Peptides against a protein of PDB entry 4N78. Designs and how they scored, part 30

Target 1, 186 residues: chain A of PDB entry 4N78
Amino acid sequence: HFQVICRLLGYQGIAVVMEELLKVVKSLLQGTILQYVKTLMEVMPKICRLPRHEYGSPGILEFFHHQLKDIVEYAELKTVCFQNLREVGNAILFCLLIEQSLSLEEVCDLLHAAPFQNILPRVHVKEGERLDAKMKRLESKYAPLHLVPLIERLGTPQQIAIAREGDLLTKERLCCGLSMFEVILT
Target 2, 155 residues: chain B of PDB entry 4N78
Amino acid sequence: MAELQMLLEEEIPGGRRALFDSYTNLERVADYCENNYIQSADKQRALEETKAYTTQSLASVAYLINTLANNVLQMLDIQASQLRRMESSINHISQTVDIHKEKVARREIGILTTNKNTSRTHKIIAPANLERPVRYIRKPIDYTILDDIGHGVKW

## One batch from the design tools (peptide; made by RFdiffusion4, then SolubleMPNN)

Design b1_p10_4_s2 (from b1_p10_4 with P1M T5P)
Fold by OpenDDE base, seed 5:
Structure b1_p10_4_s2 (fold): chain B 186 residues (1-186), chain C 155 residues (1-155), chain A 10 residues (1-10)
Amino acid sequence: as target 1 above (186 residues)
Amino acid sequence: as target 2 above (155 residues)
Amino acid sequence: MVNLPTFQPP
């Protein structure tokens, strides 16, 4: 699903969605969640000491349940505050998954473009073969596919300009060094 | 452009007019041949003359049609070439617009990005003293340590 | 292509 979303929205659509999500998250954090946290801090027991281990697990649980009774019985925590936290969590996960999916699409694009841009993978060399010779042979084999040099030789000035610009845009991808998710976490 | 204009304004209309005139002429020839055959004392001669006119007329029409067809084909070829040039121009514009849109989109999403901090994973500096692989003595996990943790239902 | 003269009717 996220891959399809990435393909459908493209960079522009993803940017818009991410911006709106950030606004929503900000609104939730600074608004409702902050208010509930403040209220909880006011109602929180000022002194919460660890009970003696002699009470066992049930006794300890009952102790904390009693101390936190007012908080546990606060119905709005479950219905509103926790829901808002879930929404924030979902937004974060959404951003992460979108970035991952976008990165995959970008990598695929780079791989598809590679033969046309003289980007060749390092080939496995069997024992006794020179890597340089094999790479040179590979380069010569794919030389006719180099798009920019081909257009520079055969194309119009306008086509050459477009080809160069397209080549640059193909090489420059977010996955090469940029992260959206890190921005969301700051 | 001059050639196309000549074809459209002069050659093709001229050819069409010639065909139309030929049609009217053929009708006259047909009438002539019919009357000639009826009035002629030598029917064989009249027939031969009719055959000659028929052959000539057919040849003439065929020539006119061929000439007109060739001119129309030439016109279409020129127009096709013009359309191809126009298509090429439109494609160039389209590509330019697409590139521009892509650049704008990249700027927009770029605002939402930061440089990936390649956390230099601290090279796990292998401790200089490779502690001799302490022979993993499989100490049997004494599960009795957990016997006091949890209400095990003593069946 | 023999320029067939335009048939002039008699």
Scores: peptide ipSAE 0.037, ipTM 0.767, DockQ to the pose 0.005
Fold by OpenDDE base, seed 2:
Parts: C-alpha cells; structure tokens; sequence
Structure b1_p10_4_s2 (fold): chain B 186 residues (1-186), chain C 155 residues (1-155), chain A 10 residues (1-10)
C-alpha cells in the first residue's frame, strides 16, 4: 500500500502529506497532549516509595493502584489523551513507512538507470580471474547504452540539455543522503 | 512550405483535371478511330492508325497517373516530415515541463529532509572467527533474581 | 508530356 501511495503521490504529493501531518502532530503535541501531561504531573504523587516486598505482588499492585487511583479514574485520559497519542504514533509510523517505501522506489529507479548511466555493479570474480579484465569487458558491453554520451553525439542541443538534466535528476535521490523521518523526530 | 503549397494548390489539382480531360479525349479518339475504320477504303492503314493512337493514349494516361501519384507521395512525405517536427517540438516542451515540475517537487520535499547522520557505525568487522551460532537455549526467566532487589528486603 | 491528340471531330 505504501509503495502505491509513493508512486501515486510522487515527491510533491508526499511533501504535502508530510507537511500536513507535521502540522497535525504539532497541534496535538502542543495542545491536548501538553495539557494532559501538565495535569498528570500535577496529580502525580510527589512521593511514591516502593512498598515493602512483604506485601507480595498483590499488595504491591494494590498499593500502586491506590496511589494512582486518581489517574486511573481519569476517564479523559483513556478516551482523549491515549487517542491523541495513538494518532501521533500512527503519524510517525506513516512517515517511517512512506520514507522506507520511497527509498525502495528510488533504489529501484537507480538500479534500472544504472546501465544507462555508466554505473556498473561490482562483479564477483572467481578465484584466479582478473577483476580488471572483467570490468573492462562489462564497460564495453554497456558503453552503447550510455545515454548522455549517446545524445551528446547524435542529439540536438536541446536534447542534450534535457538528457543531462534528466541524468542528474536520476542520480540525485533522497535515499542517497537525506532523511525525512529524522526531521519528524526532531 | 512553398513546395507543399504548390503541390496542394496547383500540381495535384492540375493533374486531376488533366486526367479528367484525358478521359474525355480518349472517348473522342475512340469514336474517331471507329469511324475512320468504317469509312476508310484501306482497312489496314486505318488499323495501323488506330494502333498508333491507342499506344499514344495509353502512354499519356500512364504518364499522367504516374505524375499525379508522385506528386501525392511527395505531398504526403512533406506532411509526414512536418508532423514529425511538430511531434518532436511537443515532446521537447513536455519534457522540459516535466523536468521543471520535478525540480520544484524536489525542492519542496527537500525542505522536509535533513542529512542522514551517517553515524560511523563501526564497520561491523565480521569477527574473523565466526563464532559458531550458539544454539539459542531458552533459559527460563528466574524471577527470584529480583527478590533481593528493593528496599523491602529485610535480611 | 505526351499530349493526347485533341481530335477535333471533323
């Protein structure tokens, strides 16, 4: 699903969605969640000492239940605060999954473009074979597919310009050095 | 452009008219040949004249058809070339617009990105000695280990 | 251009 979303929205659509999500998250954090956190801090027992182990697990549980009774009975905590936290969590997960999916798409694009951009994979060399000879052979094999040099030789000035720009845009991807998710966490 | 215009406005219409006129002329020639043969005392001479006119007429029609066909083909070739040029221009514009849109989109999403902190993850140097996969032995969690931890343990 | 003889009917 996230892959489809990435394909459908593209960079522009993803940017818009991410921006709006950030606004929503900010609103939730600075508004409702902050208010509840402040309230919770006020009602939190100032001194919560560990009870004696002699009370056993049930007694310890009852102790904490009693100490936190006001918090547990705060109905809005469950219905509003936890819901908002779920929304924030979902937003974070959404952003993460979008970035991962986008990265996969970008990597796929890079791999597909590689033969046309003179990006050759490192060939596994069996013991005894010269890596250089294999690489040269591979380079020669794919040389006719190099798009930019081909267009520079055969194309019009306009085509050359487009080819160069296209090549650059193909090479420069977000996955190469940029993260959206890190911005969200910040 | 001038050549295409000449083909469309002058040569092709002219060729069509010529063919039409030729049709009318052929009918007249046929009538003449028939009458000449009937009226002539020398039937052999009349026949030879008819053969000559027939040959000439067929040659003329063939020439007119060929000329017209060539002009039409030339017209189509010119038009095809114009269409190809137009297509190329449209494609160029489209690609330029797409590239521009992509650049804009990338700028927009770029605002929402930061540089990946390549934490120098220590090259997990694969330990030279691949520790034999220690068979995961599920040890039961001994909860008694925590019995001595806390303010409630009276020794 | 082989002009077809315009036979003017006698």
Amino acid sequence: as target 1 above (186 residues)
Amino acid sequence: as target 2 above (155 residues)
Amino acid sequence: MVNLPTFQPP
Scores: peptide ipSAE 0.037, ipTM 0.771, DockQ to the pose 0.004
Fold by OpenDDE base, seed 3:
Structure b1_p10_4_s2 (fold): chain B 186 residues (1-186), chain C 155 residues (1-155), chain A 10 residues (1-10)
Amino acid sequence: as target 1 above (186 residues)
Amino acid sequence: as target 2 above (155 residues)
Amino acid sequence: MVNLPTFQPP
C-alpha cells in the first residue's frame, strides 16, 4: 500500500501529506496531549518513595497502586490521551513507511537507469580473471546504450538539453543522502 | 507547404476529373466500336480496331490511376511528415513541462528533508546473489494487510 | 500520356 501511495502521490503529493501530518501532530502534541500531561503532573505524587522490600511484590504493587490511584482512575487518560498518543504514533510510523517505500522506488529507478548512465555494477571475478579486462568488456558492451552521449551525437540541441536534465534528475534522488524521517523527529 | 497545396487543390482534383472524363470517353469509344463492327463489311478489321482502342483505353486509364495514386501517396507522405513534426514539438513541450514539475516537486519535498548522517555503515551492498528475477507473479493487493497496522479506529 | 480517342459521331 505504501508503495502504491508513493507512486500515486509522487514527490509533490508526499510533501503535502507530510506537511499536513506534521500540522496534525503538532496540534495534538501542543494541544490535547500537553493538557493531559500537565494534569498528570499535577496529580502525580510529589513524594513516591520505594517501599521496603519486606512488603513483598504484592505489597509493593498495592503501594504503587494506591499512590497512583488518581492517575489510574482518570478515565480520560485511557480514552482520550492514549488515543491521541496512538494517533501520533501512527503518524510517525506512516512517515517512516512512506520514506522507506519511496527509497525503494528510487533505488529501483536508479538500478533501471544504471546501464544507460554508464553506471556498471562490480563484476564478480573468478580466480585467474582480471577485473580490468572484464570491466572493460562490460563497458564496451553497454557503451551503445549510454543515453546522453548518444543524444549528444544524434539529437537536436533541445533534445540534448532535455536528456542532460533528465539524466541529472535520475541520478539525484532523496535516497542518496536525504532523510524526511529525521526532520519529523526533530 | 506549396507542394501540398498544389496537390490538394490542383493535382488530385484534376486527376479525379480526368478519371470521370475518361468514363464518358470510354462509353463513347465502346459505342463507336460496337457500331463500327455492326456496320463494317470487314469484320476482321473492325475487330482489330476495337482491340487497338481497348488497349489504348486501358493504358490511358491505368496511367491516370497511377498518376492519381502517386499524387495521393505524396500528399499523405507530406501530411504524415507534418504530423510527425507536430508530434515532436508537442513531445518536447510535454517533456519540458514534466521536467519543470519534477524540479518543483523535488524542491518542495526537499524542504522536508535533512542530510542523512552517513555513518559509513551499510553500503547498499548489491546483493551478492542477484536473486534470479523472480517471475513477476501478480499478487493481488491484499487490502487487509494494513488492518493490523496502527490504531486509527477506536476498538 | 495516352489520350483516349474522342470519337466524334460521324
Scores: peptide ipSAE 0.031, ipTM 0.752, DockQ to the pose 0.005
Fold by OpenDDE base, seed 4:
Structure b1_p10_4_s2 (fold): chain B 186 residues (1-186), chain C 155 residues (1-155), chain A 10 residues (1-10)
Amino acid sequence: as target 1 above (186 residues)
Amino acid sequence: as target 2 above (155 residues)
Amino acid sequence: MVNLPTFQPP
């Protein structure tokens, strides 16, 4: 689904969706969640000492349950605050999955374009084979497919310009060095 | 441009008119041959003349058809070439627009991106002494250890 | 005599 969304929206659509999603998240965080967090901080026990380990896990749990009883019983916390936190979480996950999906699409594009851009995979060298010789052979094999040099040789100035720009756009992808998700997390 | 116009406006219509005129002429020749055969005392000669006219007429029609066909083919070739040029031009414009759109889109999404912190993954310095793979002896998980921890009904 | 052009193959 996310791959389809990425294909459908493209960079522009993704940007718009991400921007709007960030606005929503910001609104949730600075609005409702912040208010509830402030309230929770006010009602939090001022002194909550760790019980002795001798009470075991059940005893420790009961201790904390008792100390936090007022918070646990706060109905709006579950229905509103936790829901908003879920929404924020979903938004974060959405962004992550979109970025991952986009990266996959970009990688696929890069791989498809590679033979036309003189980007050759590192070839596995068997024992006794020279890497350089194998790479040269590979380069020679794909040399006729190099788009920009081909167009530079055969094309019009306008075609050359388009080819160069297209080549650049093909090579420069977000997955190569940029992250949207990191921006969302800050 | 001029050649195509000449073909469309002069040569092809002219060829069509010539074929039409040829039709009328053929009718006249046929009438002549029929009358000549009926009136001639030498039927053999009249027949030979008719054969000659028939051959000539067929040759003429064939010539006219061939000429017209060639002109039509030439017209189509020119039109096809024009269409290809037009297509090329449209494609260039389309590509230019697409590139522009892509650049705009990339700028927009770029605002929402930061450089990937290639966390210098601490070179996991492989410990110099590759600890000999301690043969993982699968100790069977003794699940009985958990029997005392759960509120489960001892059956 | 109707003067018809002679066919010449291309």
Scores: peptide ipSAE 0.046, ipTM 0.764, DockQ to the pose 0.005

Design b1_p10_4_s3 (from b1_p10_4, 3 letters changed)
Fold by OpenDDE base, seed 4:
Structure b1_p10_4_s3 (fold): chain B 186 residues (1-186), chain C 155 residues (1-155), chain A 10 residues (1-10)
Amino acid sequence: as target 1 above (186 residues)
Amino acid sequence: as target 2 above (155 residues)
Amino acid sequence: MVNLPMFQPP
């Protein structure tokens, strides 16, 4: 689904969706969540000492449950605050999955374009083979497929310009060094 | 463009008219041949004349059809060439627009991006003393321990 | 044009 969304929206659509999601997240964080956090901080026990380890895990759990009983029983915390946190979480996950899906699409595009752009994969060298010789052979094999040089030789000035711009746009992808998700986490 | 116009407005219509006129002429020739054969004392000669006129008429019609066909083919070739040029022009414009749209889109999404922090993977300093891999003795997971926890229907 | 890093194949 996310791959289809990425294909459908493109960079522009993704940008719009991400921007709107950021607005929503900001609104949730600065609005309702902040208010509930402030309230929770006010009702939080001022002194909560660590129980002795001798009480074991169940005893420790019961201790904290008792100390936090008022918070746990606060109905709005579950219905509103936790829901908003889920929404924020979903938004974060959405952004992550969109970026991952976009990266996959971009990588596929890069891989498909690679032979036409003189980008050759590193080949496995068996014992006794020279990497340089193998690479030269590959370069020679794919040399006729180099699109920009081919168009520069055979095309009109307008075609050459388009080819160069297209080549640049094909090579420059977000997945090469940019992250949207990191911006969202900041 | 001038050649295409000439073909469309003059040559092809002219060829069609010529074929139509040829039809009328053939009818006249047929009438003549029939009457000549009936009235002629030398039937053999009249027949030979009819054969000659028939051959000439067929040759004439064949020539007219061939000429018209060639003109139509030429017209179609010119039109096909024009369409290809137009298609090429449209494609160039389309590509230019697409590139522009892509650049705009990239600017927009770029605002929402940052450089990937190549987290300097903290050199996991391999502890100097490689603890000898303790032979992982796979203890079989006793799943029976979970039999009492789940609401599963005890068959 | 957003300056994106050039693709470096791994």
Scores: peptide ipSAE 0.048, ipTM 0.782, DockQ to the pose 0.153
Fold by OpenDDE base, seed 3:
Structure b1_p10_4_s3 (fold): chain B 186 residues (1-186), chain C 155 residues (1-155), chain A 10 residues (1-10)
Amino acid sequence: as target 1 above (186 residues)
Amino acid sequence: as target 2 above (155 residues)
Amino acid sequence: MVNLPMFQPP
């Protein structure tokens, strides 16, 4: 689903969705969640001392339950505050999954374009074979597929310009060094 | 342009008219040959004359058809070339627009990005096994897969 | 740092 969303929206659509999600998250955090946190801070016991270990686990639990009774009985905490936190969490996960899906798509594009851009994978060298000789053979094999040089030789000036721009657009991807998710976390 | 215009306005219509005229002439020749054969005392000679006229008529029609066909083919070739040029121009414009749109989109999304701190060299692990191009099996989008993701929105 | 100028605001 996320892959399909990425393909459908493209960079522009993803940007718009991310911006709107950030607004929603900001609104939730600065609005409802902040208010509940403030309320919780007010009702939180000022002094919460560790009970003696002699009371055992049940006694300690009862102690904390009693101290936090007002918080536990705050019904809106479960229904509203936790729901808003879930929404924020879902938004964060959505952003993460979108970025991952986009990265996968970009990597696939890079891999598909690689033979046409003189980007060759490292060839496995068996014992006794010269890496250089094998790489040269590979380069020679794919040399006719180099798109930009081919168009530079045979194409019009306009075609050459488009080919160069297309080549650059193909090489530059977000996955090469940029992260949206890190921005969302700041 | 001048050549195409000549073909469309003069050569092809002229060739069509010539063929039509040829039809009328052939009918007259046929009538002549029939009458000549009936009236002639020397039937053998009349037959030989008919054969000669038939051969000449066929040759003439063949020539007219060939000429017209060549002119039509030439016209079509010129038109095809014009269409190809037009297509090339449209494609160029389309590509330019697409590149521009892509650049704009990239700038927009770029505002929402920061440099990755971790050199996660995404080792493009070339799948060791060139997975055979898995025949694109249109798997229906199972929307239920997302039902378990995101506890936040109770619909 | 991989400089990706296409993604940077003018």
Scores: peptide ipSAE 0.193, ipTM 0.806, DockQ to the pose 0.746
Fold by OpenDDE base, seed 1:
Structure b1_p10_4_s3 (fold): chain B 186 residues (1-186), chain C 155 residues (1-155), chain A 10 residues (1-10)
Amino acid sequence: as target 1 above (186 residues)
Amino acid sequence: as target 2 above (155 residues)
Amino acid sequence: MVNLPMFQPP
């Protein structure tokens, strides 16, 4: 699903969605969540010491239940605050999954473009074969597929310009060095 | 442009008119040949004359059709060439627009990105002293170790 | 005489 979303939205659509999500998250964090956190801090017992181990697990649980009774009974905490936290969490996950999906698409694009850009994978060398010789043969074999040099030789100035720009855009991808998710976490 | 215009406005319409006129003329020739054959005392001569006119008429029509057909073909070739050029131009514009849109989109999404912290793979400097593989001695977890932590009991 | 254009073979 996320792959399809990435394909449909493209960079622009993804940017818009991410910006809007960030706004929503910011609104939730600075608004409702902050308010509830402040309220919780106010209601939080000033002194919450660990009870003696002698009380056992049930006693310790009861102790904390008693101390946190007001918080636990605060219905809005569950219905509103936790819901907002879930929304924030979902937004974060959404962003992560979008970035991952986008990265996969970009990698796929890079791989598809590689033969046309003189980017060849390292080939397996059998015993007795020279890697360099094999690579040169491979390069020679795929040389006719090199799009930019081909267009530079045969194309119009306009076509050459377009080809170069296209080549650059193909090579430069977000996955090569940029992260959206890191910005979202900041 | 001028050649196409000439073909469309002059040559092809002219050729069509010529064929139409030829039709009328052929009818006249036919009438003449018929009357000449009927009235002539020398039927053989009249027949030979008719054959001559028939051959001439056929040749004339064939020429007119051929000329018109060639002009139409030439017109179509010019139009096809124009369409190809237009297509090429449209494609170039489209590609330019797409590249521009892509650049804009990339800038927009780029604002939402930061450089990946390439964790410099700290060269795991193998500790100079290979710690002798300390034989893992499974020590039972002493859960009491934490019993003294947090109760503030200053012994 | 109806002057019809004559076909000139190539």
Scores: peptide ipSAE 0.024, ipTM 0.777, DockQ to the pose 0.005; fails the geometry check
Fold by OpenDDE base, seed 5:
Structure b1_p10_4_s3 (fold): chain B 186 residues (1-186), chain C 155 residues (1-155), chain A 10 residues (1-10)
Amino acid sequence: as target 1 above (186 residues)
Amino acid sequence: as target 2 above (155 residues)
Amino acid sequence: MVNLPMFQPP
């Protein structure tokens, strides 16, 4: 699903969605969540000491349940505050998954373009073969596919300009060094 | 441009008029041949004359059709060439617009990005003193430590 | 670091 979303929206659509999500998250954090956190801080027991281990796990649980009874029984905490936290969490996950999916699409584009841009994979060399000779053969084999040099030789000035710009845009991708998710976490 | 204009304004209309005139002339020739055959005392001669006119007429029409067809084909070739040039121009504009849109989109999403911190994974500096692999003495997991954890149904 | 001038972060 996220791959399809990335393909459909492209860079522009993804940017718009992420900006809106950030606004929503900001609103939730600074609004309702902050208010509930402040309220919780006010009602939180000022002294919460660890009970003796001798009470065992059930006794310890009961102790904390009793101390936090007012908080646990606060219905709005479950229905509103926790829901808002879930929404924030979902937004974060959404952004992460979108970035991952976008990165995959970009990598695929780079791989598809590679033969046309003189980007050749390192070839496995069997024992006794010279890497340089094999690479030269490979370069020679794919030389006719190099798009920019081909258009520079055969194309009009306008076509050459477009080909160069297209080549640059193909090489420059977010996955090469940029992260959106890191911005969301700051 | 001059060639196309000549084809459209002069040669093709002229060819069409010639065919129309030929049609009218053929009707006259047909009438002549019919009357000549009826009035002639030498029917064989009249027939031969009719055959000659028929052959000539067919040849003439064939020539006119061929000439007109060639002119129309030439016109279509010129128009096809013009359309190809126009298509090329449109494609160029389209590509330019697409590149521009892509650049704008990239700027927009770029605002939402930061440089990936290549967390230099701390080179796990292998401690210089490879502590001798302490022979993993498989101490049997004493599960009795867990006997007091949980209401196990003592069957 | 691949300098991606088109994606320069603010």
Scores: peptide ipSAE 0.027, ipTM 0.770, DockQ to the pose 0.508

